# Peptides against a protein of PDB entry 3PUK, part 15

Target 1, 227 residues: chain A of PDB entry 3PUK
Amino acid sequence: ERGLKSVVWRKIKTAVFDDCRKEGEWKIMLLDEFTTKLLSSCCKMTDLLEEGITVIENIYKNREPVRQMKALYFISPTPKSVDCFLRDFGSKSEKKYKAAYIYFTDFCPDSLFNKIKASCSKSIRRCKEINISFIPQESQVYTLDVPDAFYYCYSPDPSNASRKEVVMEAMAEQIVTVCATLDENPGVRYKSKPLDNASKLAQLVEKKLEDYYKIDEKGLIKGKTQS

## One batch from the design tools (peptide)

Design b1_p13_1 (made by RFdiffusion4)
Fold by OpenDDE base, seed 5:
Structure b1_p13_1 (fold): chain B 227 residues (1-227), chain A 13 residues (1-13)
Amino acid sequence: as target 1 above (227 residues)
Amino acid sequence: SAEKIEEFNKERE
């Protein structure tokens, strides 16, 4: 199938499900708010069943232990999601699951990773970062998930300038993840607005794309493609 | 933490 949704699904299938697949093994999958939306946008429950997922659980909710089953955590690298994970495995006597596979939707900060290592390293079979920090909507449409993006980008308050930059950086990073997922290095196009937010964002995206491809795992530097 | 994660995974292979 063509389209961004299919590409995202293929990426998840390859990077997550194929990575931890064991023949005949079923897993419980733990999702956070973002990954719930992500998976809902690009797959069905039947697809997940085919990938060996028996049950999907919300990481934020209280859950009954299923100690005989391994858990696949597909979560954002946030303190909130990580804390929920840690609660599942923090107690040696009452681990929620047999073991964990952790897949982050983005780069995990060292601080969070260190926290995980310090408390739950023995429970983790694999940890991996994947670069999917967007929600596919249509064949070529995606939605960014940056809190307060609208507020800060359109704020007339100069005091929010620093926060605006942070938001734009986050947006740019997510756009880069789209490009990475699509294996594209597009020429960035934008419509100028009086506040020049689009231009600034475009510049950030281009910079981050350049950085990404310079240090990509394949060692390939791609030129600009059509956006 | 890609490097750290790689090391982490290596220890478990």
Scores: peptide ipSAE 0.516, ipTM 0.936, DockQ to the pose 0.688
Fold by OpenDDE base, seed 1:
Structure b1_p13_1 (fold): chain B 227 residues (1-227), chain A 13 residues (1-13)
Amino acid sequence: as target 1 above (227 residues)
Amino acid sequence: SAEKIEEFNKERE
């Protein structure tokens, strides 16, 4: 019943914790809104302790400096989360931690990454994109995190058509991250609704899956899977 | 981008 949760946890453990692990070193972990939900869905605090995390903090909150400890930032590549990071390290006099490891849940835009490099490059030990933008619930069930998705997808107002397309793209992208996490290239299936949102979403997912596996050599060799 | 991040990490190894 927890197959997807275990897969997500294993990916986080390998991509994040093992990547920055140092023997005997404890880190403070900084989370945003999405990563708080993500970790809560697939691990316990005891699991984080085993990975060398002494305490978890919310990146949006005002925090006391712990200048002797390194910080692990596990955050979404959003202006809000990045701005909070920049406040922690942007000034030499205001550095909250000894150094930072940054792991983004998705692709970080170049503009945002450049902003980080320009101000905080000396404080960062490592940066990585891990490509997990969904919340696992059950063995084969996940929740997408797309703001206002319900509102725009089910809006009867034609003026929202352009916004609906943006939401559909975001949803499709997150579904592709599930497939990437599971190392699957599934056939896309959907159930039709009055507004046929499922058909449009299915087409976008199929296109994005194709694009993803064209770039990934391992995916190309494996081909389509049954899921 | 992945490429820029990779370059960034290499400078710190």
Scores: peptide ipSAE 0.505, ipTM 0.934, DockQ to the pose 0.625
Fold by OpenDDE base, seed 2:
Structure b1_p13_1 (fold): chain B 227 residues (1-227), chain A 13 residues (1-13)
Amino acid sequence: as target 1 above (227 residues)
Amino acid sequence: SAEKIEEFNKERE
């Protein structure tokens, strides 16, 4: 009945909570806008308590230091979220928390990772990319977090053409994360509209799926984005 | 980069 939600939760449990679990240890979890929605869609606060999370904080808000506790950052690899993290640990004398575990919802660009490494390396215990960039709703139903997708995809204004392409690219990327989470490489189907948006999106998804499931030289599946 | 992150984690084990 809640197949996709269960799959997503299982993925988060395995990739994030089990990865940084220490017996008897409680952590503060920091969330951004996307991960707040993500966790809200697939778990309850009681579930998080069972995983050793004592409190959830919004990364964008100004927070009081809790220097004796470690923090679990479950965030998107965006400049905004990363900047908030850097503010928490950028100063040696004013660290918000004892240490950090960072789990990104998608591939983190090298430039962004290097920025983190340069300023906060000693404060970080672990960093990982888990590749979940969608919100589950029901069994096999999900939503994408692409701002203004509707507006740009259906805009007749030629001036929005560039933005439309960016939006479709972002949607395609997030669809690939669904496939990755479900451990599937499905064929792409779509319903045609007067506009070729569906066809274009399908092509983008197919291309990105090919890239994602490409095995690297070490026998590992490559990410959809280089990092 | 997955490789960079892996290396980063190894340094902390």
Scores: peptide ipSAE 0.511, ipTM 0.935, DockQ to the pose 0.597; fails the geometry check
Fold by OpenDDE base, seed 4:
Structure b1_p13_1 (fold): chain B 227 residues (1-227), chain A 13 residues (1-13)
Amino acid sequence: as target 1 above (227 residues)
Amino acid sequence: SAEKIEEFNKERE
């Protein structure tokens, strides 16, 4: 069985690096907090060098311009990461890089995409959503990037109900990205708890899986697999 | 937005 890390790396290689590969071209890669963790979990610096990445930079940090090089942004579709990107290319006179390739780890909201398009359209060579919003840890273990998930999911306070739902939706989305990455439609299993959070999450995942496979680019509707 | 992104990319081919 192929480990989840290997599968994730292979997907990134295909969806990101192969997608923007140009012979003899080196790129600067910009990462955010999530993608730093993601790549760290499934590859080595040597692997990135082989893919034509000369240097990795943190998108949140102030960086010196390298105007002769193109930049590969592998980032989450968040306001924070997008704002950092916009700072790099928002000024015509002060573009940090020659051009940008943008790969989002998840679906980019229209509002963010429109903001990018309005400000930096000419600087962008390609934009793509690759839908990897989880961190592989072990062969079948992953973590989700959902801030305050524990707090809201286990809060008995009704005032947190709305936030709890948002968190569960985010978790469900990220779980679906795992399934998409593995090309699996799992039978969701859960252990019920007094707050029934697991059941609710399972339902959300199942619903989202159905939606995903319904609109799958591969046109494949798969039966439930073991999970 | 997959559709918007697709259109965006097509303009750059």
Scores: peptide ipSAE 0.510, ipTM 0.935, DockQ to the pose 0.707

Design b1_p13_1_s1 (made by RFdiffusion4, then SolubleMPNN; from b1_p13_1, 5 letters changed)
Fold by OpenDDE base, seed 5:
Structure b1_p13_1_s1 (fold): chain B 227 residues (1-227), chain A 13 residues (1-13)
Amino acid sequence: as target 1 above (227 residues)
Amino acid sequence: SLKKLNEFNKELE
């Protein structure tokens, strides 16, 4: 498949599963709300089994310890998800799993990262940012997960202007993750609305894309491609 | 972020 779903899956496969793969080793995978939706959108349980995942668990739920198995945490870099992780490994005597591989869907703030390091560093085998903060819907369609985006973007209340900007920045960041996943630097196209939200968002996306490619891991600066 | 993660991962090895 040439669709966005397949691209996302391939990225997850290479960036997550291949990264932590050990021959003959099975892992428990812990997911949060976002990554549950993400994986559900682009793979099947059978695919995960092929990647050495025996069971998937919800990180927010109480779980029985499986101390002999390593855990793969594929989670968003949020306080909630991180806190759940920390609870799994915070106690030396009551660790839920043997060790942890952590893969964040986006940039992990230093505050959260430092908290992890301080509490659970001995239990961690890998910590990586994958940079996938969107849900693929169709071959060329994706959805963003920004809380209250609709409310703030369409709010007539000027007091929400600052919040609106924050939301737009978050949306722009997620769009950049799509571009990064597709390895594209597209020309941004939008339909203008009276509130000009689309234009503002487009500008933010373009700016963030420029920043991303300037500091990308490959050191490659790509010109604009077709959107 | 990459720098910090790389350093951290190096420490984990």
Scores: peptide ipSAE 0.099, ipTM 0.786, DockQ to the pose 0.603
Fold by OpenDDE base, seed 4:
Structure b1_p13_1_s1 (fold): chain B 227 residues (1-227), chain A 13 residues (1-13)
Amino acid sequence: as target 1 above (227 residues)
Amino acid sequence: SLKKLNEFNKELE
């Protein structure tokens, strides 16, 4: 049985580090809040060094330029992270790094993508989505990065219904990334509660799984597996 | 998104 942490690390290694690897080249890696947690959960600094990362930097912090080095941005596709990236490369005269490799943890909205493309395409060497939007904790335990999920999901206030749906969709998407990472198409099980949250989430997950495997780049359509 | 990214990456080469 492969632990989820190991699977996640292997995926990151393959999808990110191997993808941008150049012999003898060291990169600066930029992380956001989520990817910091993600990497911390599944690797050590020594592992990153082995992958050609000389230093890791927080994308949100003001950083000194290292213009001779390329940067590996492993970040979530959020406005905040993207804005920080754009600050690094948006000005021709003030580029922080030599070039950028961008790896998003999830689907990057077209609006953000277009903004990046329009502003600093010449500085980008690679842009990829790797679809890991969860934090592995144990062999089969993970956490989701959905702010205020608890509040909205359990709010009895009808005024929060719209936000609740958004949160559930985000959760479902992140669960699908787990399945994708594990190459699983699980049968979704849930415990019924007074609220239909679990049922709704399960339905969303199932729907998104179907969509994912339908459009999977590997061309794999799998039947339901045990979850 | 794969299509757009693939196209973009080709443009980056």
Scores: peptide ipSAE 0.107, ipTM 0.794, DockQ to the pose 0.623
Fold by OpenDDE base, seed 1:
Structure b1_p13_1_s1 (fold): chain B 227 residues (1-227), chain A 13 residues (1-13)
Amino acid sequence: as target 1 above (227 residues)
Amino acid sequence: SLKKLNEFNKELE
C-alpha cells in the first residue's frame, strides 16, 4: 500500500520537477539529510532520471564543479543547507554550477531568504517553497523529523517544559503539511494516557489547520473532512 | 513570506 507515498511523489513531481523542466536539459540535484530520506521514501532513481536528473549529490559534501550544468537544490530551509548553497554560488570564482533552482521543503525564514537574495540572486532561476515536512512510510502512515522530540516530550524534568512546547509546535506544523498535501481538514483523534502530550498536540494541529485554510492559495475556508 | 517569494521569482524571470 503506497497511497501516501504516491501522493507525496505526485506533489514533488508537479511542484519541483515540472516547474523547472526544460526539454533535453539534464540537471544535477543537490539534497540534504531530510530530502534524501524524503525522496528515498517515495521514488526510485529511475523516476528521477525520467525527470531529467543525471546525478544526485549531497549538499554537505565537497563536490567537483560542473560549470556547464544547472543545479536543482531540493533542501530544507536550515542555516546549514543554506550555507552550503551559498558556498556554491557566493562568489564568481567559486560558482560550481551554471545556475540554481531552489525548492525548500518548508517556509524559509526571511533572514535566510534575504541572505540568499543578497549574495546569489544573479545565479538563481527559481526559488519556491513546497511545504512537505514529513516522511511517508505507508498508505496512511508517516514519520516526523523533529530532533530530540522523544526526549523532550517524555522527559520527567519540569525544567524541559518550555522546550517541550517548542517541539510540540514543530510536530504540529509538520502534521499540517500532511493535511495540506492530502488536501484534507480532518477531525483530530488521539490517545491521551499516560501523558497529556497527545491532547496538547491535537489542539495545536487543530489551530494550525484553521489558520492554514483561512489563508490558503485559493483564499477559501475548507470545512472539516471525514478522514 | 509567499508574497516576497513571488515577487522575487518575478524578478528572476
Scores: peptide ipSAE 0.099, ipTM 0.785, DockQ to the pose 0.588
Fold by OpenDDE base, seed 3:
Structure b1_p13_1_s1 (fold): chain B 227 residues (1-227), chain A 13 residues (1-13)
Amino acid sequence: as target 1 above (227 residues)
Amino acid sequence: SLKKLNEFNKELE
């Protein structure tokens, strides 16, 4: 495959599968709604088998324990997905798997991270952020996964203004992950709309890109990021 | 973010 899909797959392979690979070891992979779509867009089940994944499970569903196998959690950093993980390894329930490798698709808030650390640290072998929060469609086309984006962005109700801002921030963040994945810092182009949402989004993207590359540059120089 | 993760991963090793 060529284009954005292949780039995304290569990134996932390097950042996730190669990172936790052990010779002769098979893992169960847990996916959420977003990562299911993501992997479906850029790989096949045969590809996952080659990477040592024996079976894929939905993190939201009730699952039977497989205590002899380690689990690879490839999930979004959301309360819902994290809560499901915590149910698998938390003190209130029996551990469903031998150990966990966690790979978040985006920045994990400190609140969620601390919750994981406090509850399940002994069961975790790896925790990493890979910063892929988009779905590749074509070589230069991708889609964002922001629930209720249309509703809030086009709502004339002033009471939704705060939610609209949250949605815009989420979209901007996801766009930045695309740029990071492609190692690009593009100029932002947009078409104006009645509510000027495109302009606002563009500004947010630009700001976040600046922040990202600033941090990356500092990290490169200092060897470690302070984020 | 990377700092916290690196520290955490170090603790896991």
Scores: peptide ipSAE 0.110, ipTM 0.793, DockQ to the pose 0.584; fails the geometry check

Design b1_p13_1_s2 (made by RFdiffusion4, then SolubleMPNN; from b1_p13_1, 5 letters changed)
Fold by OpenDDE base, seed 3:
Structure b1_p13_1_s2 (fold): chain B 227 residues (1-227), chain A 13 residues (1-13)
Amino acid sequence: as target 1 above (227 residues)
Amino acid sequence: SYKKLLEFNKELE
C-alpha cells in the first residue's frame, strides 16, 4: 500500500540521517521546495525528531543565526538552493550555523560543487549525493519535479525546442533515480501518439539507466527487470 | 560524480 514511500524514507534515513548522526546531537534541517515536498510525502515531524532534527527551516527564507548548532542541508543541486547555502556560510565574518552537512537529492554539477568548495569548505563536515529526485504518491506511483514540463513538451512553438530538450533530459534523470531507489532496470514502455515526446523520453531513460548501472558504486551491470 | 565527492569528503576528515 505504501511500499514506495517506505522505501524512500528508509533510503533517506540511511543515506542522510544515519550518515551524520552523532549521539546526543541535535541539528537544524534546511529544506528547499522539492525536499519539503519529498519529506512531507514519506515521513512525519515525529520521525524527524527521532532522527535528531530539532527544527526544519526553509532555505529560501531569511533566518536568524543559531551559531551553536550544526545544520543539515537536504537540498536539490540548483543554483537557487546553493546560493542560499552560500549566503549562510559564504561570509567570512558571520556564519549562521556552527557547521554544515550537505546532502543533494541528485548529481551536483561541477560548477556548483566547485563554487561551494572554494567558498565554504571549512564549514562543511559532509557533502553527498543521495539520488532521490521524485515524489512518492502511492505504491508504485510517483511524480516528477520538472518546472514547466507540460508547457515546453507540448508547445507548438519551434523557439521552445531547446528548452524542451532540457526538460526531457531532466525528466529522464529523475526517472532513473526512481529505478535506482527501487533497484530495478525496467524495460521502458510508452505510447508514441500524438507526439514523439514519449519515444524520445524513453530513449533518454534507457540510455541513462545503462550508464547508471555501469558506473554505480558497486560497479555492477544488472539485467532487465519487469516493471 | 562519486569520485569528486569521495575526494572532497576525505579532505573534510
Scores: peptide ipSAE 0.038, ipTM 0.734, DockQ to the pose 0.720
Fold by OpenDDE base, seed 5:
Structure b1_p13_1_s2 (fold): chain B 227 residues (1-227), chain A 13 residues (1-13)
Amino acid sequence: as target 1 above (227 residues)
Amino acid sequence: SYKKLLEFNKELE
């Protein structure tokens, strides 16, 4: 009922579907690997139908044009997903869809954003970041999706220190998206033994939480919540 | 990012 899955769904409903909803209009939804997992974790196809989604398509696959329908891109801000989007709208004569609504699961780098803006701006009706970069598992359990996280975090090779830091940053970002989704600024708790990874991650999370609430859309400063 | 998106969305209107 009020588990993490329902919270995530409500967030998506509000931030994505309600944002682009037009009465009587059906859209095609384009998903990538992450958002496929995300939606599968928190909704059913029937839910999507109720939100005006007629068909779900994989952004990575070749798709037939449906030029009379608008497309809702719910994708991660990755070069791969963005490139697929660009292929759909890059040619004026071969646009696959009527128009696009783009919702990124996380911060879209300026480089990717500018690339989109430069090539496909006329086809875009909306572009937003919704900050959901995790998969809800249970009521208060989520999983992160950071490639090679396990390998680098537990690597005994000192040469991987730099990569480990990158992974830790990515993990921290995703944890912050959980906090943002839950509208919480929790005190971070961790077990530091046997490695210091948890402590380092906690510090990164704390820092990023501070940054998030300082620069959030509402300009709100929240105190630490219990979590 | 919010600022850039706001500006962009204004241009899209």
Scores: peptide ipSAE 0.039, ipTM 0.737, DockQ to the pose 0.669
Fold by OpenDDE base, seed 1:
Structure b1_p13_1_s2 (fold): chain B 227 residues (1-227), chain A 13 residues (1-13)
Amino acid sequence: as target 1 above (227 residues)
Amino acid sequence: SYKKLLEFNKELE
């Protein structure tokens, strides 16, 4: 009976808010474009208040320092979002907040992670990946956030074949995050089209699901993030 | 990787 929205909210609550909760402490939450859409799809402002969030700010905008408060960064692992974070904490004299908790919606590339670690480690209290890369719409419906997906998938130009594959990989990864969130390993179904995009995507999803539920070297099922 | 995050968080404690 519980829809995808409630499942996503519960996941965020446990993985993010419960993880950094301190009694009596309020935080400023920083969101990017994707996480703004994500939270808007599955919660209300009152829910965030209950989780100790006093103010929501856009990470891309110029913000006034609130040096006495800690900040919760719930952001995608993109160069743009990471650069904004680095501006907030990259200089001791220019720190916007008291400290940072960082939660990425997906796997953070080592290059970005190392950049953060090298410049801002002293300001960080927590850094975690939560593996939610989709927007819930209805009980069993979600949308993907893959830039230019429509353009490349439906392009008749053969020169776009390589880019089409990259887009399909990204889409497949996001679909797997839905399965991970729901703790499901479903059979993949698709409707064939002239370009056979659905078939290719289905194959990628099946492969990634197999990898996700594969037993690791220690006899444990693989986690939601890469080792 | 998940391992990198675990190690990093240990350093933050």
Scores: peptide ipSAE 0.047, ipTM 0.744, DockQ to the pose 0.606
Fold by OpenDDE base, seed 4:
Order: sequence, then C-alpha cells, then structure tokens
Structure b1_p13_1_s2 (fold): chain B 227 residues (1-227), chain A 13 residues (1-13)
Amino acid sequence: as target 1 above (227 residues)
Amino acid sequence: SYKKLLEFNKELE
C-alpha cells in the first residue's frame, strides 16, 4: 500500500507543479501556514527544487520584490492568505513578482475569488483548486486544520452550538478532500458517544461525499468503498 | 467552483 504521504505528494506534483511547469523556468513559491505544514509532511526541499522551485517564501511575511520571476502561490483559500496575495499584486506599479500561479488547497469562496479576479486578474496565469485540506501523518493517519475544533466539538455550552456546526462542516470538508485524494468514496464508520459528535460528523461527511462525487473534477460517480 | 475556475482560466488564456 502506498503511504498517504506519497499519495499526497504525487497529487501535488501532478495538480500543481506539472500544471504550471515550463521548461527552464524557476519560480518562487509562496506558502501559508497550512501549506507549509502540508509540504513539510510529504516532501523535502530537494523535491521542490526538482520541481523548479528556487525559493520558498512565507506569504505572511514582508518580502522583497523579485519582479523578474513568476510566483507559485500554494495557499489556503482564507482571507488572510488572499489578502497577502492581493498586497503582492494589488499595485500596478509595484507588483512583487512577474506573474502568479495560484493553487488553492480547497474550494475558494466566491467572495474571495471575485476579489482576486477584480484586483489581480491580469497578473494571474493560472488559478486552480486542488482539494487537499489535510496533513498526512502516517499511511492511514491525517490531521485536519480546523482551529478550535476540540473546544467547540466537546463544549457542553449550548451557546457554542452554531460554532460547533461550523467546525463540523469544516472537518467534514477536509475529510472529503482525503477521500478525493485517495479517490475513494468510503462507507463512514464511527463510534457513538454521548455527544454524538461522531455520528453528526459522519453524516456530514457522507453528504459531502455524495455531493462531491456527483460533481467532481473528473465527473466520476463511485460506489461506496470500505473505510 | 469548477465552473468558475474553468471560466476564469479561460479568461487568463
């Protein structure tokens, strides 16, 4: 069995690096917090060099312009990351890079997408969603990037119910990205607990899986597999 | 999402 890390790397290589590859061209890659963790989990710097990345920069940091080089933004579709991108290209006179290739780790909200399109369209050469919103740990283990998930999911305070739902949705979405990455539509298994969080999450995952495979990137419809 | 990306990427060509 191929480890999850290798699968993730292969997907990134195909979906990102192969997608924007140009012979003899080097790019600067911009990462955010999540994608830094993601790449760190499944590749080495040498791997990135082989893919034509000369320098990795943190999108959140103030960076010196390298106007002669194109930038590969591998970032999460968050307001923070998008805002940083916009700052890089928002000024016509002071673009930090020659052009941008943007690859989002998940579905980019229309609001953010439209903001990018309105402000920086001329600077963008590619925009893609690759749907990897998890960190591979082991062959069958991954972690999710959902802030305060534990707090809200296990909060006995009814006032947190709304936030709990949001967290559950986010978790479900990220789990679906795992399934998408693995090209699987699993039958969800869970253990019942007093708070029934597992059941709720399972339902959300199943629903989202159904939606995903109805309209996925490949237009595939798959039956349920073993989870 | 797929639709918007397709349209956008076409515009970028």
Scores: peptide ipSAE 0.076, ipTM 0.771, DockQ to the pose 0.678

